# Peptides against a protein of PDB entry 2N1D: the designs that were tried, part 16

Target 1, 169 residues: chain A of PDB entry 2N1D
Amino acid sequence: EVKVKIPEELKPWLVDDWDLITRQKQLFYLPAKKNVDSILEDYANYKKSRGNTDNKEYAVNEVVAGIKEYFNVMLGTQLLYKFERPQYAEILADHPDAPMSQVYGAPHLLRLFVRIGAMLAYTPLDEKSLALLLNYLHDFLKYLAKNSATLFSASDYEVAPPEYHRKAV

## One batch from the design tools (peptide; made by RFdiffusion4, then SolubleMPNN)

Design b1_p10_6_s3 (from b1_p10_6, 5 letters changed)
Fold by OpenDDE base, seed 5:
Structure b1_p10_6_s3 (fold): chain B 169 residues (1-169), chain A 10 residues (1-10)
Amino acid sequence: as target 1 above (169 residues)
Amino acid sequence: KVLEIIEKEL
């Protein structure tokens, strides 16, 4: 298994997110005020503004594209708690052709990095390419940590209504 | 350890 190290400052958020959904029976407000596409775009612009070489810029674009693709593929099957399934079904019905990176936000994006390591272990990448990818993933996670105050907030969650609880049996 | 629980419940 490929180990993706999550910054220590983000681990408490994963716990809070887990608690809000599974124990407090809250839902993240959808569509997200700041979706995954926007977060990735901000990251890419941040990296490009740092005076990187053309090669580094190309690498950032590829990493952003890769993260987006993995998120869109894994969200529905890997990144949702059971309580969130009815909400996801409603989103699919309302937005059948929209990628989930345009609907979901930072909390679900962070969940990707809990699971992505196992997926990368079975991806045909040479050792050098894998090391480079991991470096960028860790760099992105550092970016999330740096901007955590604006990206992760319990105020973006709300108590699920009674009718939702009936669906989430 | 809590992360392990999260991994199992997702």
Scores: peptide ipSAE 0.322, ipTM 0.902, DockQ to the pose 0.024
Fold by OpenDDE base, seed 3:
Structure b1_p10_6_s3 (fold): chain B 169 residues (1-169), chain A 10 residues (1-10)
Amino acid sequence: as target 1 above (169 residues)
Amino acid sequence: KVLEIIEKEL
């Protein structure tokens, strides 16, 4: 198994996110005020501004593209709690051509890293490529931790209305 | 343990 370590600074947020959705029956407001695409763009620009070599810049772009692709593939099947599924269905109906990285935000992006390790275990990557990828995934998580105060907030959630509860299981 | 619960419920 490929282990992707979540920074200790972000573990409390995963708990809060879980509590807001599953116990408090709240929903993350969609479309996100800051979507996954913009978060990844900010990260890439942040890395490029640090005076990286052209080679490192190229690697960052590929990692960003990879994270985006994995997110868009996994969101609907791997990254939603049961309570969120009616919301997802309505998003698909209203925005059939939009990638989910343009709709969802930081909390769901963080959930990706809870699941991505298992997916990478079955991806044919050579040892060098896998090590490089893991290094950048951890680097990205460190970036999320550094900016957690602006990326993660309970105020981005709201109590689901009675009409939604009737749709939910 | 909390992360295990999260992994199970996603």
Scores: peptide ipSAE 0.323, ipTM 0.901, DockQ to the pose 0.024
Fold by OpenDDE base, seed 2:
Structure b1_p10_6_s3 (fold): chain B 169 residues (1-169), chain A 10 residues (1-10)
Amino acid sequence: as target 1 above (169 residues)
Amino acid sequence: KVLEIIEKEL
């Protein structure tokens, strides 16, 4: 098993996100005001602005591309609570050809890192490459933690309408 | 422990 450590600073948000959705029956507002694509772009630009070499820049781009791909593959099957399924179905109907990284935002992106370890276990990476990847994933998570005040907010959620609640539970 | 619950409910 591949372990991806969630920063302690972000663990409370995962709990709040879980509570908002599953217990308070709220939904994250979609499409996100700041989607996964933009978050990853900001991260890449942030890393590039710190005087990285070409090799480091290449590595950042590869990590960003990988995170985006994993997110788009895993969102529908692994990153949603049961209560969010009707919303996801509506998103698919309204945006059938859009990658979910253009629709969803930071909370769902953070959920990726709860599950990504299991997926990486099936990836044929050597020990050194895997260690490097995990370091970059941790670096990205620390970036999310640093910017958590702007990326994670309960105000981005809304109470689901009664008609939604009836079909979701 | 709470994270384990989250992992199972996703």
Scores: peptide ipSAE 0.336, ipTM 0.906, DockQ to the pose 0.024
Fold by OpenDDE base, seed 1:
Structure b1_p10_6_s3 (fold): chain B 169 residues (1-169), chain A 10 residues (1-10)
Amino acid sequence: as target 1 above (169 residues)
Amino acid sequence: KVLEIIEKEL
């Protein structure tokens, strides 16, 4: 089993996110003010500004591309609470050809790392490649933790209207 | 423990 450790700094946010959605019946504002694509781009640029080797830059780009791909594949099936399903359906109707990495933001991206370990377990990677990938994933999570004050905020959520509650199961 | 609930509800 591949385990991706979530930084302790971000664990409280996962709880708050869970609480906002499932208990307080709020929804994350979509489309996100800062979407997953933007977050990944900022990370890549951050790494490039600090990196001194072409190989490292290549690796960062590959990791970013991989995270984006996994997010886009897994969002609809793995990263949504039941209460968020009607919102997702509306997003699909309004943005049928848009990748979800252009719609959703940091909270949902963080949720990816709750699930990605299980997916990586089925990915045919050699030991060295897997270790390298895990290192970059943890590095990215540390980046999220460092920038958590700007990436994660309860103000990005709002109480779902009564008509939404009627749709949500 | 709460994280375990999150893992189950996603």
Scores: peptide ipSAE 0.338, ipTM 0.906, DockQ to the pose 0.024

Design b1_p10_6_s4 (from b1_p10_6, 6 letters changed)
Fold by OpenDDE base, seed 3:
Formats: sequence, C-alpha cells, structure tokens
Structure b1_p10_6_s4 (fold): chain B 169 residues (1-169), chain A 10 residues (1-10)
Amino acid sequence: as target 1 above (169 residues)
Amino acid sequence: KVLEIIKKEL
C-alpha cells in the first residue's frame, strides 16, 4: 500500500467529522459554500504566487486535475458514511450533470486522502512519477492544515430532519 | 487506530 500521511493537525478534524455524521446524525450542508473546485483553485494560485513557479506550475496544474478526477470518481463509492447516502442520492437526482467537486467541500475532500493510497497502489505509475505525486499530495495536505481554521467548521453541518431519518437505514 | 475506524466505516 502507498502511504499518504495525514498531518497531525488534520487528524482531530477527521475525528470531529466522523462524530458529527455517524454519532450526532448531522449532515454537511450541500451545496458547499466553498466546493472542492474552489479549494483546488486557491491552492494552485497559492503555489503559483510563490517562487520558482515556472517549473512547478505545470506540475501543480496536473496534480490539481488529478485530485479533482480522483475525488469525482471516488466520492460516491469510497468517501461517504452510510448515513450520508440518502443525501447523495438526492444530490444526484437534483444535479445529474454536475461533478461532485462542484457540490461537496473540504471535509469530503480530506476523506479522499484517507483512501487514495490504496487506489494509487494499483495505478501504473513509474517510480519518479509516483514520488512526485506523493510529494504534491503531502504538500496539498499541508496547505489544508495551514488553512484549516477557514476550511473546516462544525457550523457547516446541521442536524438531519426527521424526514431524512426515515430515508436512512 | 482512529484512522482505521474511519476507513472501516466509510
């Protein structure tokens, strides 16, 4: 398995997110006020504003595109707790043509990095490409940690209504 | 171990 290390600063949030959904029976408000597309765009612009941008800009764009694609592929099958599945079904019905990176936000994006390592283990990448990718994934996670105060908040969740509980298993 | 619990429940 390819190991993707989650920064210690973000581990408490993963616990809070897990608690809010699975134990408190809350839902992340959708569509997100700041969706995955916007977060990735901000990251790319942040990297481009730093030095040595000419060489790194091309790689950053590819990494952003890759993260977006992985998120859109994995969200429905890998990144949802059971309690969130009725909400996902409603989103698909209401927005059949929208990629999930335009609907979901930072908490679900962070969950991607809990699972992405297993996916990368079965992706045919050469050693150099894999090392570069892992470096940028860790760099992106560091960016999320740096901006965690603005990206992650329990106020973005709400208690699911009784009607939703009847739909949930 | 917390991450293992999360992985199991996702």
Scores: peptide ipSAE 0.375, ipTM 0.921, DockQ to the pose 0.024
Fold by OpenDDE base, seed 5:
Structure b1_p10_6_s4 (fold): chain B 169 residues (1-169), chain A 10 residues (1-10)
Amino acid sequence: as target 1 above (169 residues)
Amino acid sequence: KVLEIIKKEL
């Protein structure tokens, strides 16, 4: 398995997210106020504003595109707790052609990095390319940590209504 | 260790 280090300051959020969903039976409000596409765009603009070379800018764009693609592929099958499945089904019915990166937000994006390491282990990348990718993934995670106060909040969750609990058996 | 629990429940 490829090791993707989650910043220590973000690990407590993963625990809170897990607790809110699985134990407190809450749901993240969808569609997200700030979706994954917007977060990635902000990151890309942040990196480009730092005076990077053209090569570095191209790399950032590729990394952003890659993260988005992995998120959209993995969300439905890898990044949801059982309790969230009915909500996901409703989202698919209401937005059948929308990528999930336009619906979900920071908490689910962070969950990607819990699972992405195992996926990358079976992706045909040379050692140098993998190292570069990991550097950018870690850089992005640092960005999330730096902006965690605005990206991660329990107020973005709400108690699921009784009718939802009946579906989530 | 908690992350391992999260991985199992996702």
Scores: peptide ipSAE 0.386, ipTM 0.923, DockQ to the pose 0.024
Fold by OpenDDE base, seed 2:
Structure b1_p10_6_s4 (fold): chain B 169 residues (1-169), chain A 10 residues (1-10)
Amino acid sequence: as target 1 above (169 residues)
Amino acid sequence: KVLEIIKKEL
């Protein structure tokens, strides 16, 4: 198993997110006001503004592209609680051709890093490449932690309507 | 431990 360390600063949010959805029966408002695509774009621009070389810029772009791809592949099958399934079905019906990185936001993106380690275990990467990738993933997670006040908020969730609750449980 | 619970419930 490939270990992806979640910053201690973000672990409380994962708990709050879990609580909001599974215990309080709330839903993250979709489409997200700030979607995964924009978060990744902001990260890339942030890294580029720090005087990175061409090689470093290339690496950042590759990491961003990889995170986006993994998110879009894993969202529907790996990153949703059971309570969120009806909402996901509605999103698919309303936005059938849209990648989920354009619909979902920071909380679901953070969930990716709870599961991505298991997926990376099946990726044929040499030790050096894997270490480099993990370094960038951890760097991105620290970026999320640094900007957590604007990216993670309980105010982005709403109590699910009664009709939703009936079909979800 | 809490993260492990989250992993199982996703």
Scores: peptide ipSAE 0.389, ipTM 0.923, DockQ to the pose 0.025
Fold by OpenDDE base, seed 4:
Structure b1_p10_6_s4 (fold): chain B 169 residues (1-169), chain A 10 residues (1-10)
Amino acid sequence: as target 1 above (169 residues)
Amino acid sequence: KVLEIIKKEL
């Protein structure tokens, strides 16, 4: 397994997210007001504004594209709690061709980094490429931590309605 | 440690 370090500042949010969903039986409001695509775009623009070279800009864009791809691949199978499954099924029915990066938001994106390490272990990357990727992933996580006050909020969750609870037995 | 619990429940 490849170790992806979650910033300490974000760990409490992962706990809150876990609690909101699994214990308080709430759901993240979908489609997200600020979806994963938007978050990644903001990150890329942030990196550009920091005076990166063309090469670094290219690298950031590639990393953003990679994160998006990983998210879209992993969301349905790796990044949902059991209680969220009916919601996901409804999303698929209502938006069959939409990438999940356009539907879900920061909390689920953060969950990606809880699981991505195990998935990276199965990717054909050499040591140097993997190290470089990890550096970018950690850089992105630092960005999430820096913007956590705006990206992560319990107000983006709602108590699941009674009809949902019946589906989520 | 808490993250391990989260990993198992996802």
Scores: peptide ipSAE 0.381, ipTM 0.922, DockQ to the pose 0.025

Design b1_p10_7_s1 (from b1_p10_7, 5 letters changed)
Fold by OpenDDE base, seed 1:
Structure b1_p10_7_s1 (fold): chain B 169 residues (1-169), chain A 10 residues (1-10)
Amino acid sequence: as target 1 above (169 residues)
Amino acid sequence: VEKKLLEFLK
């Protein structure tokens, strides 16, 4: 399996995210005030502002597009806790044509990187290409860690109402 | 998902 290392700075957040949803029965507020598309766009602009010339196989825009696509594919099937399923169903009903990268935010995006390694194992990439991709993914994760104070906050979660609890059980 | 995530955090 391809291993994608999560920065140590973000691991505590994964615990908090898990706790907020599964134990405290809270939900991340949707649509996100800062969605995945926006986060990826900010990252791309950040990389462009650095003015670094890169001759690698993958361009920043291609990596961003790839992350977005993987997120949209995996969100509904791989990235949700059981408690979040009713919320997801409601989102699909209210936004049937919107990609989930326009609805969900940083916490769910971070969850992607817990799972993406297994998916990359089935991607037809040579060793060199895979290494380059992994470098970009780790670079993006470092970016998330650097901006964690603004991207990850318990205040973006709220206690689910009693009627939601009935749907989730 | 929950179990896998918890395993990752160990």
Scores: peptide ipSAE 0.042, ipTM 0.760, DockQ to the pose 0.027
Fold by OpenDDE base, seed 2:
Structure b1_p10_7_s1 (fold): chain B 169 residues (1-169), chain A 10 residues (1-10)
Amino acid sequence: as target 1 above (169 residues)
Amino acid sequence: VEKKLLEFLK
Protein backbone atom coordinates (compact mmCIF):
# COMPACT_ATOMS: atom_id res chain seq x y z
CA GLU B 1 0.00 0.00 0.00
CA VAL B 2 1.28 3.44 -1.01
CA LYS B 3 1.10 5.95 1.82
CA VAL B 4 1.19 9.71 1.30
CA LYS B 5 1.91 11.55 4.54
CA ILE B 6 -0.04 14.76 5.08
CA PRO B 7 1.93 17.44 6.96
CA GLU B 8 0.75 17.88 10.53
CA GLU B 9 0.20 21.56 9.79
CA LEU B 10 -2.45 20.72 7.19
CA LYS B 11 -4.33 17.99 9.02
CA PRO B 12 -6.34 20.51 11.08
CA TRP B 13 -7.44 22.13 7.83
CA LEU B 14 -8.88 18.86 6.57
CA VAL B 15 -10.93 18.73 9.75
CA ASP B 16 -12.07 22.34 9.36
CA ASP B 17 -12.92 21.72 5.71
CA TRP B 18 -15.02 18.72 6.67
CA ASP B 19 -16.73 20.71 9.41
CA LEU B 20 -17.54 23.66 7.16
CA ILE B 21 -19.16 21.43 4.55
CA THR B 22 -20.77 18.63 6.52
CA ARG B 23 -21.74 20.23 9.82
CA GLN B 24 -22.03 23.94 9.02
CA LYS B 25 -23.58 23.27 5.60
CA GLN B 26 -21.30 25.67 3.77
CA LEU B 27 -19.86 25.44 0.27
CA PHE B 28 -16.50 26.43 -1.10
CA TYR B 29 -17.04 29.40 -3.40
CA LEU B 30 -16.75 28.35 -7.05
CA PRO B 31 -15.09 29.08 -9.35
CA ALA B 32 -12.15 29.33 -6.99
CA LYS B 33 -10.34 32.65 -6.68
CA LYS B 34 -7.14 30.64 -7.01
CA ASN B 35 -7.72 27.39 -8.85
CA VAL B 36 -5.68 24.20 -8.82
CA ASP B 37 -3.99 25.08 -12.11
CA SER B 38 -2.75 28.34 -10.62
CA ILE B 39 -1.52 26.69 -7.44
CA LEU B 40 0.43 24.10 -9.40
CA GLU B 41 1.86 26.78 -11.67
CA ASP B 42 3.03 28.77 -8.66
CA TYR B 43 4.67 25.67 -7.23
CA ALA B 44 6.47 24.91 -10.49
CA ASN B 45 7.71 28.49 -10.74
CA TYR B 46 8.79 28.38 -7.11
CA LYS B 47 10.85 25.25 -7.76
CA LYS B 48 12.35 26.71 -10.93
CA SER B 49 13.39 29.87 -9.11
CA ARG B 50 15.45 27.78 -6.71
CA GLY B 51 18.09 27.09 -9.36
CA ASN B 52 17.01 23.69 -10.62
CA THR B 53 18.81 21.76 -13.33
CA ASP B 54 17.07 20.80 -16.54
CA ASN B 55 16.47 17.30 -15.24
CA LYS B 56 14.98 18.56 -11.99
CA GLU B 57 12.81 21.04 -13.84
CA TYR B 58 11.54 18.26 -16.07
CA ALA B 59 10.69 16.18 -13.05
CA VAL B 60 8.77 19.05 -11.44
CA ASN B 61 6.78 19.61 -14.61
CA GLU B 62 5.90 15.94 -14.80
CA VAL B 63 4.82 15.90 -11.17
CA VAL B 64 2.65 18.98 -11.69
CA ALA B 65 1.08 17.43 -14.76
CA GLY B 66 0.44 14.23 -12.87
CA ILE B 67 -1.17 15.96 -9.91
CA LYS B 68 -3.41 17.91 -12.25
CA GLU B 69 -4.46 14.79 -14.13
CA TYR B 70 -5.19 12.82 -10.98
CA PHE B 71 -7.19 15.73 -9.58
CA ASN B 72 -9.30 16.04 -12.70
CA VAL B 73 -9.99 12.32 -12.74
CA MET B 74 -10.71 11.90 -9.04
CA LEU B 75 -12.54 15.11 -8.07
CA GLY B 76 -16.04 14.07 -9.04
CA THR B 77 -15.93 10.50 -7.79
CA GLN B 78 -13.49 10.54 -4.87
CA LEU B 79 -13.00 14.01 -3.38
CA LEU B 80 -16.49 15.40 -2.72
CA TYR B 81 -18.70 15.15 0.32
CA LYS B 82 -22.34 14.29 -0.29
CA PHE B 83 -23.42 17.83 0.52
CA GLU B 84 -21.26 19.11 -2.35
CA ARG B 85 -22.88 16.93 -5.03
CA PRO B 86 -25.54 19.45 -6.13
CA GLN B 87 -22.87 22.12 -6.46
CA TYR B 88 -20.75 19.80 -8.57
CA ALA B 89 -23.72 19.05 -10.82
CA GLU B 90 -24.25 22.78 -11.30
CA ILE B 91 -20.57 23.25 -12.14
CA LEU B 92 -20.74 20.50 -14.75
CA ALA B 93 -23.79 22.13 -16.31
CA ASP B 94 -22.24 25.61 -16.33
CA HIS B 95 -18.72 24.52 -17.33
CA PRO B 96 -19.14 21.32 -19.34
CA ASP B 97 -15.77 21.48 -21.09
CA ALA B 98 -13.63 22.91 -18.30
CA PRO B 99 -11.31 20.67 -16.30
CA MET B 100 -12.10 20.76 -12.61
CA SER B 101 -8.55 21.97 -11.92
CA GLN B 102 -9.68 25.29 -13.39
CA VAL B 103 -12.75 25.47 -11.15
CA TYR B 104 -11.79 24.09 -7.74
CA GLY B 105 -9.09 25.31 -5.38
CA ALA B 106 -6.72 24.43 -2.56
CA PRO B 107 -9.10 22.64 -0.16
CA HIS B 108 -10.18 20.10 -2.75
CA LEU B 109 -6.62 19.76 -4.00
CA LEU B 110 -5.53 18.87 -0.48
CA ARG B 111 -8.25 16.22 -0.33
CA LEU B 112 -6.60 14.55 -3.33
CA PHE B 113 -3.59 13.63 -1.25
CA VAL B 114 -5.78 11.74 1.19
CA ARG B 115 -6.88 9.45 -1.65
CA ILE B 116 -4.04 9.48 -4.17
CA GLY B 117 -2.02 6.79 -2.42
CA ALA B 118 -4.56 4.11 -3.17
CA MET B 119 -4.54 5.05 -6.85
CA LEU B 120 -0.76 5.06 -7.06
CA ALA B 121 -0.74 1.48 -5.83
CA TYR B 122 -2.07 0.43 -9.23
CA THR B 123 0.53 2.31 -11.28
CA PRO B 124 3.26 0.29 -13.02
CA LEU B 125 6.08 2.22 -11.37
CA ASP B 126 9.25 0.59 -10.14
CA GLU B 127 10.21 1.02 -6.52
CA LYS B 128 12.76 3.77 -7.17
CA SER B 129 10.44 5.77 -9.40
CA LEU B 130 7.62 5.50 -6.91
CA ALA B 131 9.87 6.65 -4.10
CA LEU B 132 10.95 9.65 -6.16
CA LEU B 133 7.34 10.50 -6.97
CA LEU B 134 6.39 10.28 -3.31
CA ASN B 135 9.24 12.61 -2.43
CA TYR B 136 7.91 15.19 -4.88
CA LEU B 137 4.37 14.79 -3.61
CA HIS B 138 5.60 15.36 -0.08
CA ASP B 139 7.60 18.34 -1.30
CA PHE B 140 4.46 19.80 -2.84
CA LEU B 141 2.52 19.21 0.36
CA LYS B 142 5.27 21.02 2.24
CA TYR B 143 4.81 23.90 -0.18
CA LEU B 144 1.08 23.95 0.57
CA ALA B 145 1.82 24.00 4.28
CA LYS B 146 4.27 26.86 3.86
CA ASN B 147 1.66 28.89 1.98
CA SER B 148 -1.36 27.72 3.95
CA ALA B 149 -2.23 31.22 5.19
CA THR B 150 -2.98 32.36 1.65
CA LEU B 151 -4.37 29.08 0.31
CA PHE B 152 -6.73 27.91 3.05
CA SER B 153 -9.34 30.17 4.62
CA ALA B 154 -12.82 29.70 5.99
CA SER B 155 -13.71 33.00 4.30
CA ASP B 156 -13.62 31.16 0.98
CA TYR B 157 -16.71 29.26 2.08
CA GLU B 158 -20.28 30.50 2.17
CA VAL B 159 -23.47 29.33 3.78
CA ALA B 160 -25.55 27.34 1.32
CA PRO B 161 -28.92 28.95 0.61
CA PRO B 162 -32.19 27.26 1.59
CA GLU B 163 -32.83 26.33 -2.03
CA TYR B 164 -29.61 24.36 -2.04
CA HIS B 165 -30.57 22.48 1.09
CA ARG B 166 -33.72 21.27 -0.63
CA LYS B 167 -31.66 19.97 -3.55
CA ALA B 168 -29.22 18.24 -1.24
CA VAL B 169 -32.15 16.52 0.56
CA VAL A 1 -23.19 8.64 8.03
CA GLU A 2 -20.38 10.23 6.04
CA LYS A 3 -16.81 9.94 7.29
CA LYS A 4 -14.42 12.82 6.95
CA LEU A 5 -11.58 12.23 4.51
CA LEU A 6 -8.96 12.49 7.24
CA GLU A 7 -10.31 9.30 8.77
CA PHE A 8 -9.10 7.34 5.75
CA LEU A 9 -5.47 8.20 6.45
CA LYS A 10 -3.36 5.29 7.66
Scores: peptide ipSAE 0.049, ipTM 0.761, DockQ to the pose 0.026
Fold by OpenDDE base, seed 4:
Structure b1_p10_7_s1 (fold): chain B 169 residues (1-169), chain A 10 residues (1-10)
Amino acid sequence: as target 1 above (169 residues)
Amino acid sequence: VEKKLLEFLK
């Protein structure tokens, strides 16, 4: 098993996110004010501003691309709570060709890192590559934690209307 | 909390 550790300061958010959706029956406002693409772009730019070499920049770009790809693959199948399924269906209907990284935001991106370890276990990566990837994933998570005040907010959620409740289980 | 999330993500 590949274990990706979530920063301690973000763990409470995962609980709040779960609570908002499943218990309070709220939905994250879509399309996200700041989508996953934007978050990853900001991260890449942040790393560039730290004086990265060409090699480091390449690595960051690859990691960003990888995170984006994993997110887009996993969002619909692994990162949604059951209550969010009707919303997802509506998004697909309205934007069938749009990657979900352009629709969803930080909370769902954070959920990816709870699941990504298991997915990486199915990927034939050598030890060195895996270690490097894990380092960048943890680095990105630290970035999310650093910017958590602007990325994670309960105000980005809204109570689902009664008609939505009838669609959801 | 991570394990808990895994249980609720469906």
Scores: peptide ipSAE 0.036, ipTM 0.729, DockQ to the pose 0.030
Fold by OpenDDE base, seed 5:
Structure b1_p10_7_s1 (fold): chain B 169 residues (1-169), chain A 10 residues (1-10)
Amino acid sequence: as target 1 above (169 residues)
Amino acid sequence: VEKKLLEFLK
């Protein structure tokens, strides 16, 4: 298995996220105030502003594109708790052609990195390419940690209404 | 899905 290390600063958030959804029966407010697309764009611009070479800029764009693709593929099937399923169904009904990276935000994006390692283990990447990718993924995670105060907040969640509970088994 | 995430947190 490919190990993707989550920064220690963000591990507690994964616990809080889990608690808010599964135990407190809250939902992340959708559409996100700052969606995954925006977060990735900010990261890319952040990296490009650091005086990177053309090759590094190209690599950043590829990594961002890859993260976005993995997120959009995995969100509905791998990143949601059971309690979030009705909300997801409503999102699909209201926005059938919108990628989930335009709807969901940082908490769900962070969940991706809990799962992405196992996915990468079966991706046909040579050792050098995998190491490079992992470096970028870890770099992105450090970026999330650095900006965690603005990206992760319990105030972005709200108690699900009674009608939601009735359809959330 | 939830089980794997919880296992990671433990």
Scores: peptide ipSAE 0.042, ipTM 0.761, DockQ to the pose 0.027

Design b1_p10_7_s2 (from b1_p10_7, 8 letters changed)
Fold by OpenDDE base, seed 1:
Structure b1_p10_7_s2 (fold): chain B 169 residues (1-169), chain A 10 residues (1-10)
Amino acid sequence: as target 1 above (169 residues)
Amino acid sequence: VLQKVLEFLR
């Protein structure tokens, strides 16, 4: 299995995210104030501002596109806790044509990187390409860690109403 | 998701 290491700075957040949803019965506010598309765009612009070569810029754009695609594919089936399923259903009903990268935010994006390694194991990539991809994925994760104070906050969650609880159990 | 999260935390 391809191992994607989560920065130590973000590991506590994964626990907090899990706790907020599963134990405190809260939901991440949707649509996200800062969605996945925006986060990826900011990352790409950040890399661009560092004076990278055209080749590196191309690589960043491809990685961003890949992350977005994987997120949109995996969100509904792999990245949600059971308690979040009714919310997801409501989102699909309200935004049937919107990619989930335009709805969800940083916490769910981070969850992707817990799962993406297993998916990459089935991707037909040569060793060099895989290594390069992993480097960029880790670079992106470092970016998330660097900006964690603005991207990850318990204030972006709210207690689910009683009506939601009845649907979720 | 939780199981994988726990694995990463170990």
Scores: peptide ipSAE 0.027, ipTM 0.666, DockQ to the pose 0.028
Fold by OpenDDE base, seed 3:
Order: sequence, then C-alpha cells, then structure tokens
Structure b1_p10_7_s2 (fold): chain B 169 residues (1-169), chain A 10 residues (1-10)
Amino acid sequence: as target 1 above (169 residues)
Amino acid sequence: VLQKVLEFLR
C-alpha cells in the first residue's frame, strides 16, 4: 500500500464530515458552490503564480488531470457513505452526462486521498515517478489545508428532508 | 471511508 499522509489540520474535518452525514443525517448541498473542477483549477493557477518551474516528469497540469480522473472514477463506488447513496442516484438521474467533479466539492475530494493510496499501489510506476507523484499529492493536500477555512464548512450541509430518510434505508 | 479515517487518525 502506498501511504498518503493527510495534514493534521484536515484530519478533524474528516471526522466532522463523517459526523454530519452519518450521525446528524445531513447532506452536502449539491451541486457544490465550489466544485472539484474549480478547486483544482485554483490550485493550478496558484502554482503558476508562485513562479515555480517544474521540469520533472509530472507537471502540475498532469497531476490535476489525474486527481480529477481518479475522483470521477472513485466517487460513486469508494467515497460515499451509505446515507449519501440516494442523493448520488438522484444526481446521476438528473445529470447523466456530468462528471462528478463538476457536482461535488472539497469534502468529497478530501475523502479521495484517504483511498487513493491503495489504488496507486497497483499502478505501474517506477520508484522515482511514484515519489514525484506523492510529492505533488502532498503539496495539493497542503494547499487544501491552507485554504481549509473557505473550502470546508458545516454550513455547506443541510438536514435531509423526511422524504429522503424514507429512501435511505 | 470511515474505517480508513479511523485507521490513520490513530
């Protein structure tokens, strides 16, 4: 298994996220006010504005594209709590052609990094390439931590209506 | 998801 370290600043949020969904029976408001696509775009622009020239195998744009792809593939099967399944089904029905990176936001994106390590373990990457990728992933997580005040908020969740509770059996 | 969260929070 490839270990992806989550910044200490973001670990409490993962607990709050779980509590909001599973214990308080709330749902993240969809479509997200700031979706995954936007977050990744902001990160890429942030890196460019810093004047950092990275001529290594992985460029920022490639990393962003990779994160987006993994998110879109894994969201429905790996990143949702049971209580969120009906909401996801409704999203698919209403937006069948939309990638989930355009619908979901920071909390679900953060969940990706809890799971992505196991997936990367089966990717045919040499040691140097894997190390470089991990550095970028950790750099992105640090960016999320730096901007956590604006990206993660309990106010983005709402109590699920009674009709939803009947579906979420 | 929760299982993995609990694992790395320890």
Scores: peptide ipSAE 0.027, ipTM 0.669, DockQ to the pose 0.028
Fold by OpenDDE base, seed 5:
Structure b1_p10_7_s2 (fold): chain B 169 residues (1-169), chain A 10 residues (1-10)
Amino acid sequence: as target 1 above (169 residues)
Amino acid sequence: VLQKVLEFLR
């Protein structure tokens, strides 16, 4: 198994996120004020502004593209709690061709990193390539942790209306 | 998702 270490600063948020959705019956406000695409773009620009070589810039772009792709593939099937399914269905109906990275935000992006390790274990990556990828993933997670105050907030959630509860049960 | 979250918190 490939271990993707979540920063200690973000682990409590995963619990809060779960609690908001499953216990408090809240939903993350969609479309996100700051979507996954924007977060990844900010990260890429952040890395580029630090004087990286061409090779490092290329690697960052590839990592960003990879994270986006994995997120878009996994969101609907792997990253949602049961209570979020009706919301997702509504999003698909309203925006059938929009990638979920343009709709969802940081909390769901963070959920990806809880699952991505298991998937990477079965990818045809050699040891060196995997180590390099993991370094970038961990670097990105550190970036999320540094910006957690603006990316993760319970105020981005709202109590689901009664009509939502009726179709969620 | 929850199961994996719990695993990470162990």
Scores: peptide ipSAE 0.027, ipTM 0.671, DockQ to the pose 0.029
Fold by OpenDDE base, seed 2:
Structure b1_p10_7_s2 (fold): chain B 169 residues (1-169), chain A 10 residues (1-10)
Amino acid sequence: as target 1 above (169 residues)
Amino acid sequence: VLQKVLEFLR
């Protein structure tokens, strides 16, 4: 089994995210103020500013592209709590051609890394290649942890209206 | 090794 280690600094946020939605019946405000595409772009630029070689820059770009693709594939089927499904349906209706990486933000992106390990377990990568990929993913997670104050906030959630509760039954 | 990773991520 492939395990993606979530930084200890971000684990409490996963709990808060779950609590806000499942227990407090709130929804993350969509479209996100800072979407997944923007977060990944900032990460790539951050890595470039650190004086990377051309080869390392290429690798970072490919990792970013991979994360984005996995997010867009997995969001609807793997990353949502039951309470969020009506909201997702509304998003699909309103933005039928938009990738979800342009709609959702940091909390849902973080959820990807809780699930991505299971997907990677079925890849044809050898042990060394998988280890390298994990290092890149962990590096990105470290970046999220470093910028958690600006990326994760309960103020980005809102209480779902009564009309929504009826749909979510 | 890196090439295999990049191919997977594409």
Scores: peptide ipSAE 0.022, ipTM 0.647, DockQ to the pose 0.779

